# Ledger of designs, part 46: peptides against a protein of PDB entry 5VVV

Target 1, 276 residues: chain A of PDB entry 5VVV
Amino acid sequence: FLCGVVEGFYGRPWVMEQRKELFRRLQKWELNTYLYAPKDDYKHRMFWREMYSVEEAEQLMTLISAAREYEIEFIYAISPGLDITFSNPKEVSTLKRKLDQVSQFGCRSFALLFDDIDHNMCAADKEVFSSFAHAQVSITNEIYQYLGEPETFLFCPTEYCGTFCYPNVSQSPYLRTVGEKLLPGIEVLWTGPKVVSKEIPVESIEEVSKIIKRAPVIWDNIHANDYDQKRLFLGPYKGRSTELIPRLKGVLTNPNCEFEANYVAIHTLATWYKSN
Target 2, 276 residues: chain A of PDB entry 5VVV as posed
Amino acid sequence: FLCGVVEGFYGRPWVMEQRKELFRRLQKWELNTYLYAPKDDYKHRMFWREMYSVEEAEQLMTLISAAREYEIEFIYAISPGLDITFSNPKEVSTLKRKLDQVSQFGCRSFALLFDNIDHNMCAADKEVFSSFAHAQVSITNEIYQYLGEPETFLFCPTEYCGTFCYPNVSQSPYLRTVGEKLLPGIEVLWTGPKVVSKEIPVESIEEVSKIIKRAPVIWDNIHANDYDQKRLFLGPYKGRSTELIPRLKGVLTNPNCEFEANYVAIHTLATWYKSN

## One batch from the design tools (peptide; made by RFdiffusion4, then SolubleMPNN)

Design b1_p12_4_s3 (from b1_p12_4, 8 letters changed)
Fold by OpenDDE base, seed 1:
Structure b1_p12_4_s3 (fold): chain B 276 residues (1-276), chain A 12 residues (1-12)
Amino acid sequence: as target 1 above (276 residues)
Amino acid sequence: KEEMKKIALEDL
């Protein structure tokens, strides 16, 4: 069971010292996972093709080493979906080289994220792939196999919550393709019925699990404030039955942008997880 | 308003 934090918000990324302090807290609270997915880290999303500089490489190696010191699984995410051409072998090769670089930093766990992108393929991809889901699954499976089938590999779908599913969760052709074609060793991220789910009912997890043919990892936006930075979400982790735990592969909370605001959010997630 | 993640205009 993956339990911890995703740094997955828009706005100023956390500094390396905040991330190291997070790992100390995660270990202390018997949480085990950190997903690196900061939307405004340029080489994560907007410039995903760009290799890390020597200085950035030293920082990431130090961060990954710190995660290992605190027994925290460091998952490196990349979000190529803004401008990748899935049918272009050069784009696939560029993504491979980027993940090879991160593998040299001592990273062993990875994620491909296709959240918050346009649902339209370019003309070249439409000639090769029968749908956007087929394009995403093709590259994800190829990268997963290329990396030697790492123990933890995550996929974030473009339809990552109930409100984004067309016509609905159980009938989505996109999620059906993901469930049928995504390799079984790849985990699927999900935010619940909404982007910010006030509640995640057990029945809603049973519905999505059936179509994706696996238990999801919850990307939990309950404490996210990137959509309204005038608000801080200081309340406890709530609206999730502990009956979800045996029906999930994990829970990763995406909390407030302000690192100092997240004590209650993360601590109460840890209490919830240990209450099963 | 539905509570949603902030999406940048360049992301759409």
Scores: peptide ipSAE 0.058, ipTM 0.789, DockQ to the pose 0.194
Fold by OpenDDE base, seed 4:
Structure b1_p12_4_s3 (fold): chain B 276 residues (1-276), chain A 12 residues (1-12)
Amino acid sequence: as target 1 above (276 residues)
Amino acid sequence: KEEMKKIALEDL
């Protein structure tokens, strides 16, 4: 069971010292996972093709080493979906080389994120792939196998919540393709019925699990504030039954952008997880 | 940038 934090918000990323302090807190609270997915990291999303500099490499190596010191699984995410051509072998090779670099930093767990992108394939991809889901699954499976089938590999679908599913969760052709074609060792990220789910009913997890043919990892936006940074979500982790725990592969909270605001959010997630 | 922030707002 993956339980911890995703740094998955838009806005100023956390500094390396905040991330190290996070790992210390996660260990202390018996949480086990950090997903590196900061949307405004240029080399994560907008410039995903660009290799890390020597200085950035040293920082990431230090961060990954710190995660290991605190027994926290460091998952490196990349979001190539803004401008990748899935059918282009050069793009796939570029993605491979980027993940090879991160593997050299001592990273062993990875994520491919296709959240917050247009649902339309380019003309070249339409000639090769039957659907956007087929294109995403193809590259995800290829990368997963290329990396030697790492123990933890995550996929974030473009339809990552109930409201984004067309026509709905149980009938989505996109999620059906993901469930049928994504390799079984790849985990699927999900935010619940909504992007910011006030509640995540058990029945909603059973519905999505059926179509994706696996238990999801919750990317939990309950404490996310990147959509309204004038608000701080200081309340407890709530609206999730502990009956979800045996039906999930994990829960990763995407909390407030303000690192200092997240004590209650993360601590109450830990309390929730231990209450099963 | 602003459009992607709207995705979370449309669900609110």
Scores: peptide ipSAE 0.058, ipTM 0.805, DockQ to the pose 0.679
Fold by OpenDDE base, seed 5:
Structure b1_p12_4_s3 (fold): chain B 276 residues (1-276), chain A 12 residues (1-12)
Amino acid sequence: as target 1 above (276 residues)
Amino acid sequence: KEEMKKIALEDL
């Protein structure tokens, strides 16, 4: 069971010292996972093709080493979906080289994120792939196999919550393609019925699990504030039954952008997880 | 992007 934090918000990323402090807190609270997915990290998303510099490589190696020291699984995410051409073998090769570099930093766990992108393929991809889901699954399976089938590999769908599913969760052709064609060792990220789910009912997890043919990992936006800079979510982790735990592969909270605001959010997630 | 999260919040 993956339990911890995703740094998955828009706005200023956490500094390396905040991330190391997070790992100390995660270990102390018997949490086990950190997903590196900061939306405004340039080489994560907007410039995903760019290799890390020597200085950036040293910082990432130090961060990955610190996660290992605290027994925290460090998952490196990349978000190529803004401008990748899935049918172009040069783009696939560029993505492979980027993940090879991160593997050399000592990273062993990875994620491909296709959240917050347009649903339309370019003309070249439409000639090769029958749908956007087929294009995403093809590259995700190829990358997963290329990396030697790592123990933890995550996929974030473009339809990552109930409200983004057309016509709905159980009838989505996109999620059906993901469930049928995504390799079984790849985990699927999900935010619940909404992007920010006040509650995640057990029945909603049973519905999505049926179509994706696996238990999801919750990307939990309950404490996310990147959509409203005037709000801080200081309340406890709530609106999730402990009956979800045996029906999930994990829970990763995407908390407030302000690192200092997240003590209650993360601590109460840990209490929830240990109460099963 | 901020708009997609904002749109999902206006439907709240």
Scores: peptide ipSAE 0.056, ipTM 0.804, DockQ to the pose 0.536
Fold by OpenDDE base, seed 3:
Structure b1_p12_4_s3 (fold): chain B 276 residues (1-276), chain A 12 residues (1-12)
Amino acid sequence: as target 1 above (276 residues)
Amino acid sequence: KEEMKKIALEDL
């Protein structure tokens, strides 16, 4: 069971010292996972093709080593979906080389994120793939196999919540393709009925699990505030029954952008997880 | 401008 934090917000990323402090807090609270997915990290999303510099490589190696020291699984995410051409073998090769570099830093766990992108394929991809889901699954499976089938590999769908599913969760052709074609060792990220789910009912997890043919990992936006800079959510982790725990592969909270605001968010997630 | 997470109006 993956339990911890995703740094998955828009806005200023956390600094390396904040991330190391996070790992210490996660270990202390018996949490086990950090997903590196900062949207405004240029080499994560906008410039995903660019290799890390020597200085950036040293920082990432140090961060991954610190995660290991605190017994925290470091998952490196990349978000190529803004401008990748899925049918172009050069794009696939570029993604492979980027993840090879991160593997050399000692990273063993990875994520491909296709959240917050347009649902339309380019003309070249439409000639090769039957749908956007087929294109995403094809590259995700190829990368997963290329990396030697890492123990933890995550996929974030473009339809990552109930409100984004067309026509709905149980009838989505996109999620059906993901469930049927995504390799069984790849985990699927989900935010619940909404982007910011006030509640995640057990029945809603049973519904999505049926179509994706696996238990999801919750990307939990309950404490996210990147959508409203005037909002700070300091309330406890709530609206999730502990009966979800046996029905999930994990829960990763995407908390407030302000690192020091997240004590209650992360501590109450840890209390929830240990109450099962 | 900082990118903000796209939340649907129904998610608020």
Scores: peptide ipSAE 0.050, ipTM 0.789, DockQ to the pose 0.430

Design b1_p12_4_s4 (from b1_p12_4, 8 letters changed)
Fold by OpenDDE base, seed 3:
Structure b1_p12_4_s4 (fold): chain B 276 residues (1-276), chain A 12 residues (1-12)
Amino acid sequence: as target 1 above (276 residues)
Amino acid sequence: KEKMFKIAREDL
């Protein structure tokens, strides 16, 4: 069971020292996972093709080593979906080289994120793939296999919550394609019925699990505040029955952008997880 | 895109 934090917000990424402090806190609270997915990290999303510099490499190596020291699984995410051409072998090769570099930093767990992108394929991709889901699954499977089938590999769908599913979760052709064609060793990220789910009912997890043919990992936006600079959610992790735990592969909270504001968010997630 | 994420959360 993956339980911890996703740094998945828009806005200023956490600094390396904050991330190291996070790992210490995660270990102390008996959490086990950190997903590196900061949206405004340029080499994560907007410039995903760009290799890390020597200085950035040293920082990432140090960060990954720190995660290992605290027995925290470091998952490196990349979000190529803004401008990748899925049908272009050069793009696939570029993605491979980027993930190879991160593998050299000692990273062993990875994620491909296709959240917050347009559902339309370019003309070239339409000639090769029957749907956007087919394009995403194709590259995801290829990368997963290329990396030697890592123990932890995550996929974030474009339809990552109930409200983004067309026409709905159980009837989504996109999620059906993901479920049917995404290799079984790849985990699927999900935010619940909504992007920010007030509640995640058990039935909603059963519904999505059926179509994706696996238990999801919850990307939990309950404490996210990047969408409203006036919000700081300091309340406990709630609206998730512990009955979800056996029905999930994990829960990763995407908390407030302000690192120091997340004590309650992360601690109460840990309490929730240990209450099962 | 960032704007789409913000909108998707504001609509909740």
Scores: peptide ipSAE 0.066, ipTM 0.820, DockQ to the pose 0.483; fails the geometry check
Fold by OpenDDE base, seed 2:
Structure b1_p12_4_s4 (fold): chain B 276 residues (1-276), chain A 12 residues (1-12)
Amino acid sequence: as target 1 above (276 residues)
Amino acid sequence: KEKMFKIAREDL
């Protein structure tokens, strides 16, 4: 069971010292996972093709080493979906080289994120792939296999919550393709009924699990505040029955942008997780 | 693209 934090918000990423402090807190609270997915980290998303500099490599190596020191699984995410051409072997090779570099930093767990992108493929991809889901699954499977089938590999669907599913969760051709074609060792991120789900009912997890043919990892935006910089979500982790735990592969909270605001959010997630 | 995430959260 993956339980911890996804740094998955828009806005200023956490600094390395904040991330190290996070790992210390995660260990102390018996949480086990950090997903590196900061939207405004340039080489994560906007410039996903760009290799890390020597200086950036040193920072990431230090960060990954710190996660290991605190027994936190460091999952490196990349979000190539803004401008990747899935059918272009050069793009696939570029993605492979980027993840090879991160593997050299000591990273062993990875995620491919296709959240917050347009649903339209380019003309070249339309000639090769039957759908956007087929394109995403193809590259995800290839990367997963290329990396030697790491123990933890995550996929974030473009339809990552109920409100993004067309026509709905159980009937989504996109999610059906993901469920049928994504290799079984790849975990699927899910956010619940909405982008910010006040509640995540058990039934909603059963529904999505059926179509994706696996228990999801929750990307939980309950404490996310990147959409409203005037608000801090200081309340406890709530609206998730502990009955979800046996039906999930994990829960990763995407909390407030302000690192200092997240004590209650993360601590109460830990309490929730340990209450089962 | 960023707008879709923000809008989807503003509609909550």
Scores: peptide ipSAE 0.074, ipTM 0.829, DockQ to the pose 0.458; fails the geometry check
Fold by OpenDDE base, seed 5:
Structure b1_p12_4_s4 (fold): chain B 276 residues (1-276), chain A 12 residues (1-12)
Amino acid sequence: as target 1 above (276 residues)
Amino acid sequence: KEKMFKIAREDL
């Protein structure tokens, strides 16, 4: 069971010292996972093709080493979906080289994120792939196999919540393709019925699990505040029955942008997880 | 991008 934090918000990323402090807190609270997915980290999303500089490499190596020191699984995410051509072998090779570099930093767990992108394929991809889901699954499977089938590999679908599913969760051709064709060792991220789910009913997890043919990892936006800079979510982790735990592969909270605001959010997630 | 994410969260 993956339990911890995803740094998955828009806005100023956490600094390396905050991330190290996070790992210390995660260990202390018996949480086990950190997903590196800061949307405004340039080489994560906007410039995903760009290799890390020597200085950036040193920082990431140090961060990954710190995660290991605190027994936290460091999952490196990349979000190529903004401008990748899935059918272009050069794009696939560029993605491979980027993940090879991160592997050299000592990273062993990875994620491909296709959240917050347009559902339209380019003309070249339409000639090769029958759907957007087929294109995403193809590259995800190829990368997963290329990396030697790492123990933890995550996929974030474009339809990552109930409200984004067309026509709905159980009838989504996109999620059906993901469920049928995504390799079984790849985990699927999900935010619940909504992007920010006040509640995640058990029945909603059973529904999505059926179509994706696996238990999801919850990307939990309950404490996310990047959509409203005037609000801080300081309340406890709530609206999730502990009956979800045996039906999930994990829960990763995407909390407030302000690192200092997240004590209650993360601590109460840990309490929730241990109460099972 | 930020707009789609913000829109998706403002509709909550």
Scores: peptide ipSAE 0.075, ipTM 0.830, DockQ to the pose 0.455; fails the geometry check
Fold by OpenDDE base, seed 1:
Structure b1_p12_4_s4 (fold): chain B 276 residues (1-276), chain A 12 residues (1-12)
Amino acid sequence: as target 1 above (276 residues)
Amino acid sequence: KEKMFKIAREDL
């Protein structure tokens, strides 16, 4: 069971010292996972093709080593979906080289994120792939196999919550393709019925699990505040039955942008997890 | 693209 934090918000990323302090807190609270997915980290999303500099490499190596010291699984995410051409072998090779570089930093766990992108493929991809889901699954499976089938590999769908599913969760052709064609060793991220789910009912997890043919990892936006800079979410982790735990592969909370605001959010997630 | 994330969170 993956339990911990995803740094997955828009806005100023956490500094390296905050991330190291996070790992110490995660270990102390018996949480085990950190997903590196800061939207405004340039080489994560907007400039995903760019290799890390020597200085950036040293920082990432130090961060990954710190995660290992605290027995935290460091998952490196990349979000190529803004402008990748899936049918172009040069784009696939560029993605492979980027993940090879991160593997050399000592990273062993990875994620491909296709959240917050347009559902339309370019003309070249439309000639090669039957749908957007087929294109995403093809590259994800290829990368997963290329990396030697890492123990932890995550996929974030474009339809990552109930409200984004067309026509709905159980009938989505996109999620059906993901469930049928995504290799079984790849985990699927999900935010619940909404992007920010006040509640995640057990029945909603059973519904999505059936179509994706696996238990999801929850990307939980309950404490996310990147959509409203005037608000801090300081309340406890709630609206999730502990009956979800045996029905999930994990829970990763995407909390407030302000690192110092997240004590209650993360601590109460840990209490919830240990209550099962 | 960022708008989709913000809109879906404003509908709360």
Scores: peptide ipSAE 0.076, ipTM 0.831, DockQ to the pose 0.562; fails the geometry check

Design b1_p12_5_s1 (from b1_p12_5, 8 letters changed)
Fold by OpenDDE base, seed 4:
Structure b1_p12_5_s1 (fold): chain B 276 residues (1-276), chain A 12 residues (1-12)
Amino acid sequence: as target 1 above (276 residues)
Amino acid sequence: DDVYMEFYESLR
């Protein structure tokens, strides 16, 4: 069971010292996972093709080493979906080289994120793939196999919540393709019925699990404030029955952008996780 | 809460 934090918000990323402090807190609270997915890391999303500099590499190596020191699984995410051409072998090779670099930093767990992108393929991809889901699954499976089938590999769908499913969760051709064709060792991220789910009913998890043919990892936006940085979410982790735990592969909370605001959010997630 | 929907939809 993956339980911890995803740094997955838009806005100013946390500094390395904050991330190390997070790892100390996660260990202390018996949480086990950090997903590196800061949207405004330029080399994560906007410039995903760009290799890390020597200085950036040193920082990431140090961060990954710190996660290991605190027994936290460091998952490196990349979001190529803004401008990748899935059918172009050069794009696939570029993605491979980027993840090879991160593997050299000592990272062993990875994620491919296709959240917050258009559902439309370019003309070249439409000639090769039957749908956007087919294109995404193809590259995800290829990368997963290329990396030697790492123990933890995550996929974030473009339809990552109930409200983004067309026509709905149980009838989504996109999620059906993901469920049928995504390799079984790849986990699927999900935010619940909504992007920011006040509640995640058990029935909603059973519904999505059926179509994706696996238990999801919750990317939990309950404390996310990137959409309104004038608000801080200081309340406890709530609206999730502990009956979800046996039906999930994990929960990763995407909390407030302000690192210092997240004590209650993360601590109460840990309490929730231990209550089962 | 329509505030978050407007934000995340604007990213698509």
Scores: peptide ipSAE 0.504, ipTM 0.920, DockQ to the pose 0.908
Fold by OpenDDE base, seed 3:
Parts: sequence; structure tokens; C-alpha cells
Structure b1_p12_5_s1 (fold): chain B 276 residues (1-276), chain A 12 residues (1-12)
Amino acid sequence: as target 1 above (276 residues)
Amino acid sequence: DDVYMEFYESLR
């Protein structure tokens, strides 16, 4: 069971010292996972093709080493979906080289994120793939296999919550394709019925699990505040029955952008997790 | 309060 934090918000990423402090807190609270997915890290999303510099490499190596020191699984995410051409072998090769570099930093766990992108494929991809889901699954499976089938590999679908599913969760052709064609060792991220789910009913997890043919990892936006800088979410982790735990592969909270605001959010997630 | 929907949709 993956339990911890995703740094998955838009806005200023956490600094390395904050991330190290996070790992210390995660260990202390018996949490085990950190997903590196900061949207405004340029080489994560907008410039995903760009290799890390020597200085950036040293920082990431140090960060990954710190995660290991605190027994936290470091998952490196990349979000190529803004401008990748799935059918272009050069794009696939570029993605492979980027993930090879991160593997050299000592990273062993990875994620491909296709959240917050247009559903439309380019003309070249439409000639090769029958749907956007087929294109995403193809590259995800290829990368997963290329990396030697890492123990932890995550996929974030474009339809990552109930409200983004067309026509709905159980009837989504996109999620059906993901469920049927995504290799079984790849985990699927899900935010619940909504992007920010006030509640995540057990029945909603059973519904999505059926179509994706696996238990999801919850990307939990309950404490996310990137969408409204006037709000801070300081309340406890709630609206999730502990009956979800045996039905999930994990829960990763995407908390407030302000690192120091997240004590209650993360601590109460840990309490929730240990209550089962 | 679905203020977040407008935000995330604007990023697509």
C-alpha cells in the first residue's frame, strides 16, 4: 500500500530542504511514499524533453538519496502530454533517455502523467492509434517494459476522476481501453468522483476498479489549494472510509502549496491509514 | 464549490 504525499500542484515547487523535511515527517508518521510531480518544474512538464543539468542532477541525486535514508519510496513523474507525438519514435526515444538519466540518479519508481491535457491527438497520431487512450497506453507500456518493469510504475489517465469520464466512469471507452490494454503491473492514479473529492465512496472505487481492472492509487486533492491562492486547507483528512484501504493500491495526498501548512493534512492521513 | 474545475480546465 502506497501512502504519502504527491507534490503535484501548480505553483512554486518545494525546495530540496522542504522535501527532505517531508521525508523525515513521512518516516516518523509511518508513511512510505513521495511522488515527485511538481507541475511548474520545467523539466517535469513544459520542457520534459530537456535533460537535467549537472547541477540539477546533483540536486535530484541528493534528494533521492535522502528519500532512501528515510525509507521513503521516491517516484519520479514526468508529464509529456502537452506536446508529445506518441507515434514519433524520436519522441519515445527522448522520453526513454530522460528516464534513463533519472534512473542513473538512483530512482527506481516512475510515473507517466497524462492529466490536464487536451483529448485530441495530432494528425500523425490519428493515423497510428485508434484513440487517445491507445496512444497513451502504447507509450506507457513501452516505457514500463524499457525500464525493466519497475516494482512501482504509475499512470495518470486524462480521465482521472468521475467528472472527467465520458459519458461516465463505467461506460468510458477511454478508461475501458486503459483497463484492457495497460499492463497489469502499472498502477492507475485516480482523484475520486471529482478533481477535489469531498468524499470518496467505496462504491465509486468499486466502479472505477472494475473498468480499469485494478485497484487505483488515490491522488487525493482534498487539501490541494493551487486552484485558489486565497484558500488554505488546514482541516483533517476526512470523507474516506477506512474500508477503502483494502480496495486501493495507495493514497497520495496532494496538499497545500505552502509546505508549512500541511502538518495536519499529512498527519491525519497517517492516522487514517494506521486506523485500519 | 467547483472553483477548481475552471482552474484545471483552463490548463487543458
Scores: peptide ipSAE 0.396, ipTM 0.887, DockQ to the pose 0.896
Fold by OpenDDE base, seed 2:
Structure b1_p12_5_s1 (fold): chain B 276 residues (1-276), chain A 12 residues (1-12)
Amino acid sequence: as target 1 above (276 residues)
Amino acid sequence: DDVYMEFYESLR
């Protein structure tokens, strides 16, 4: 069971010292996972093709080493979906080289994120792939196999919550393709009924699990505030029955952008997890 | 909450 934090918000990423402090807190609270997915880290999303500099590499190596020291699984995410051409072997090779670099930093767990992107494929991809889901699954499977089938590999669907599913969760051709074609060792991220879900009912997890043919990892935006910098979400982790735990592969909270605001959010997630 | 929907939809 993956339980911890995804740094998955838009806005100023956490500094390395905040991330190290997070790992210390995660260990103390018996949480086990950190997903590195800061949207405004340029080499994560907007410039995903760009290799890390020597200085950036040293920072990431230090961060990954710190996660290991605190027994936190460090999952490196990349979000190539803004401008990747799925059918272009050079793009696939570029993605492989980027993940090879991160593997050299000591990272062993990875994620491919296709959240918050346009559903339209380019003309070249339309000639090769029958749908956007087929393109995403193809590259995800190839990367997963290329990396030697790492113990933890996550996929974030473009339809990552109920409100983004067309026509709905249970009838989504996109999610059906993901469920049928994504290799079984790849975990699927899910956010619940909404982008920010006040509640995540058990029935909603059973519904999505059926179509994706696996228990999801929750990317939980209950404390996310990137959409409204005037608000801080200081309340407890709530609206999730502990009956979800045996039906999930994990829960990763995407909390407030302000690192200092997240004490209650993360602590109460830990209390929730340990209460099962 | 319409605020977050508008934000995340604008990213597509």
Scores: peptide ipSAE 0.485, ipTM 0.916, DockQ to the pose 0.914
Fold by OpenDDE base, seed 5:
Structure b1_p12_5_s1 (fold): chain B 276 residues (1-276), chain A 12 residues (1-12)
Amino acid sequence: as target 1 above (276 residues)
Amino acid sequence: DDVYMEFYESLR
């Protein structure tokens, strides 16, 4: 069971010292996972093709080593979906080289994110792939196999919540393709019925699990404030029955952008996880 | 809360 934090918000990323302090807190609270997915890290999303500099490499190696010291699984995410051509072998090779570099930093767990992108494929991709889901699954499976089938590999779908499914969760051709064709060792990220789910009913997890043919990892936006940074979500982790725990592969909270605001959010997630 | 929906939809 993956339990911890995703740094997955839009806005100013956390500094390296905040991330190291997070690992210390996660270990103390018996949590085990950190997903590196800061949207405004240029080499994560907008410039995903760009290799890390020597200085950036030293920082990432130090961060990954710190995660290992605190027994926290470090998952490196990349979001190539803004401008990747899925059918272009040069794009696939560029993605492979980027993940090879991160593997050299000592990273062993990875994620491909296709959240918050346009659903339209380019003309070249339309000639090769039957749908957007087929294109995403193809590259995800290829990268997963290329990396030697790492123990933890995550996929974030473009339809990552109930409200983004067409026509709905149980009948989505996109999620059906993901469920049928995504390799079984790849985990699927999900935010619940909504992007920010006040409640995540057990029945809603049973519904999505059926179509994707696996238990999801919750990307939990309950404490996310990137959409309105004038608001701070200081309340406890709530609206999730402990009966979800045996029906999930994990829970990763995407909390407030302000690192100092997240003590209650993360501590109460840990209490929730240990209460089962 | 309609505020977050407008934000995330605008990113598409």
Scores: peptide ipSAE 0.495, ipTM 0.916, DockQ to the pose 0.913

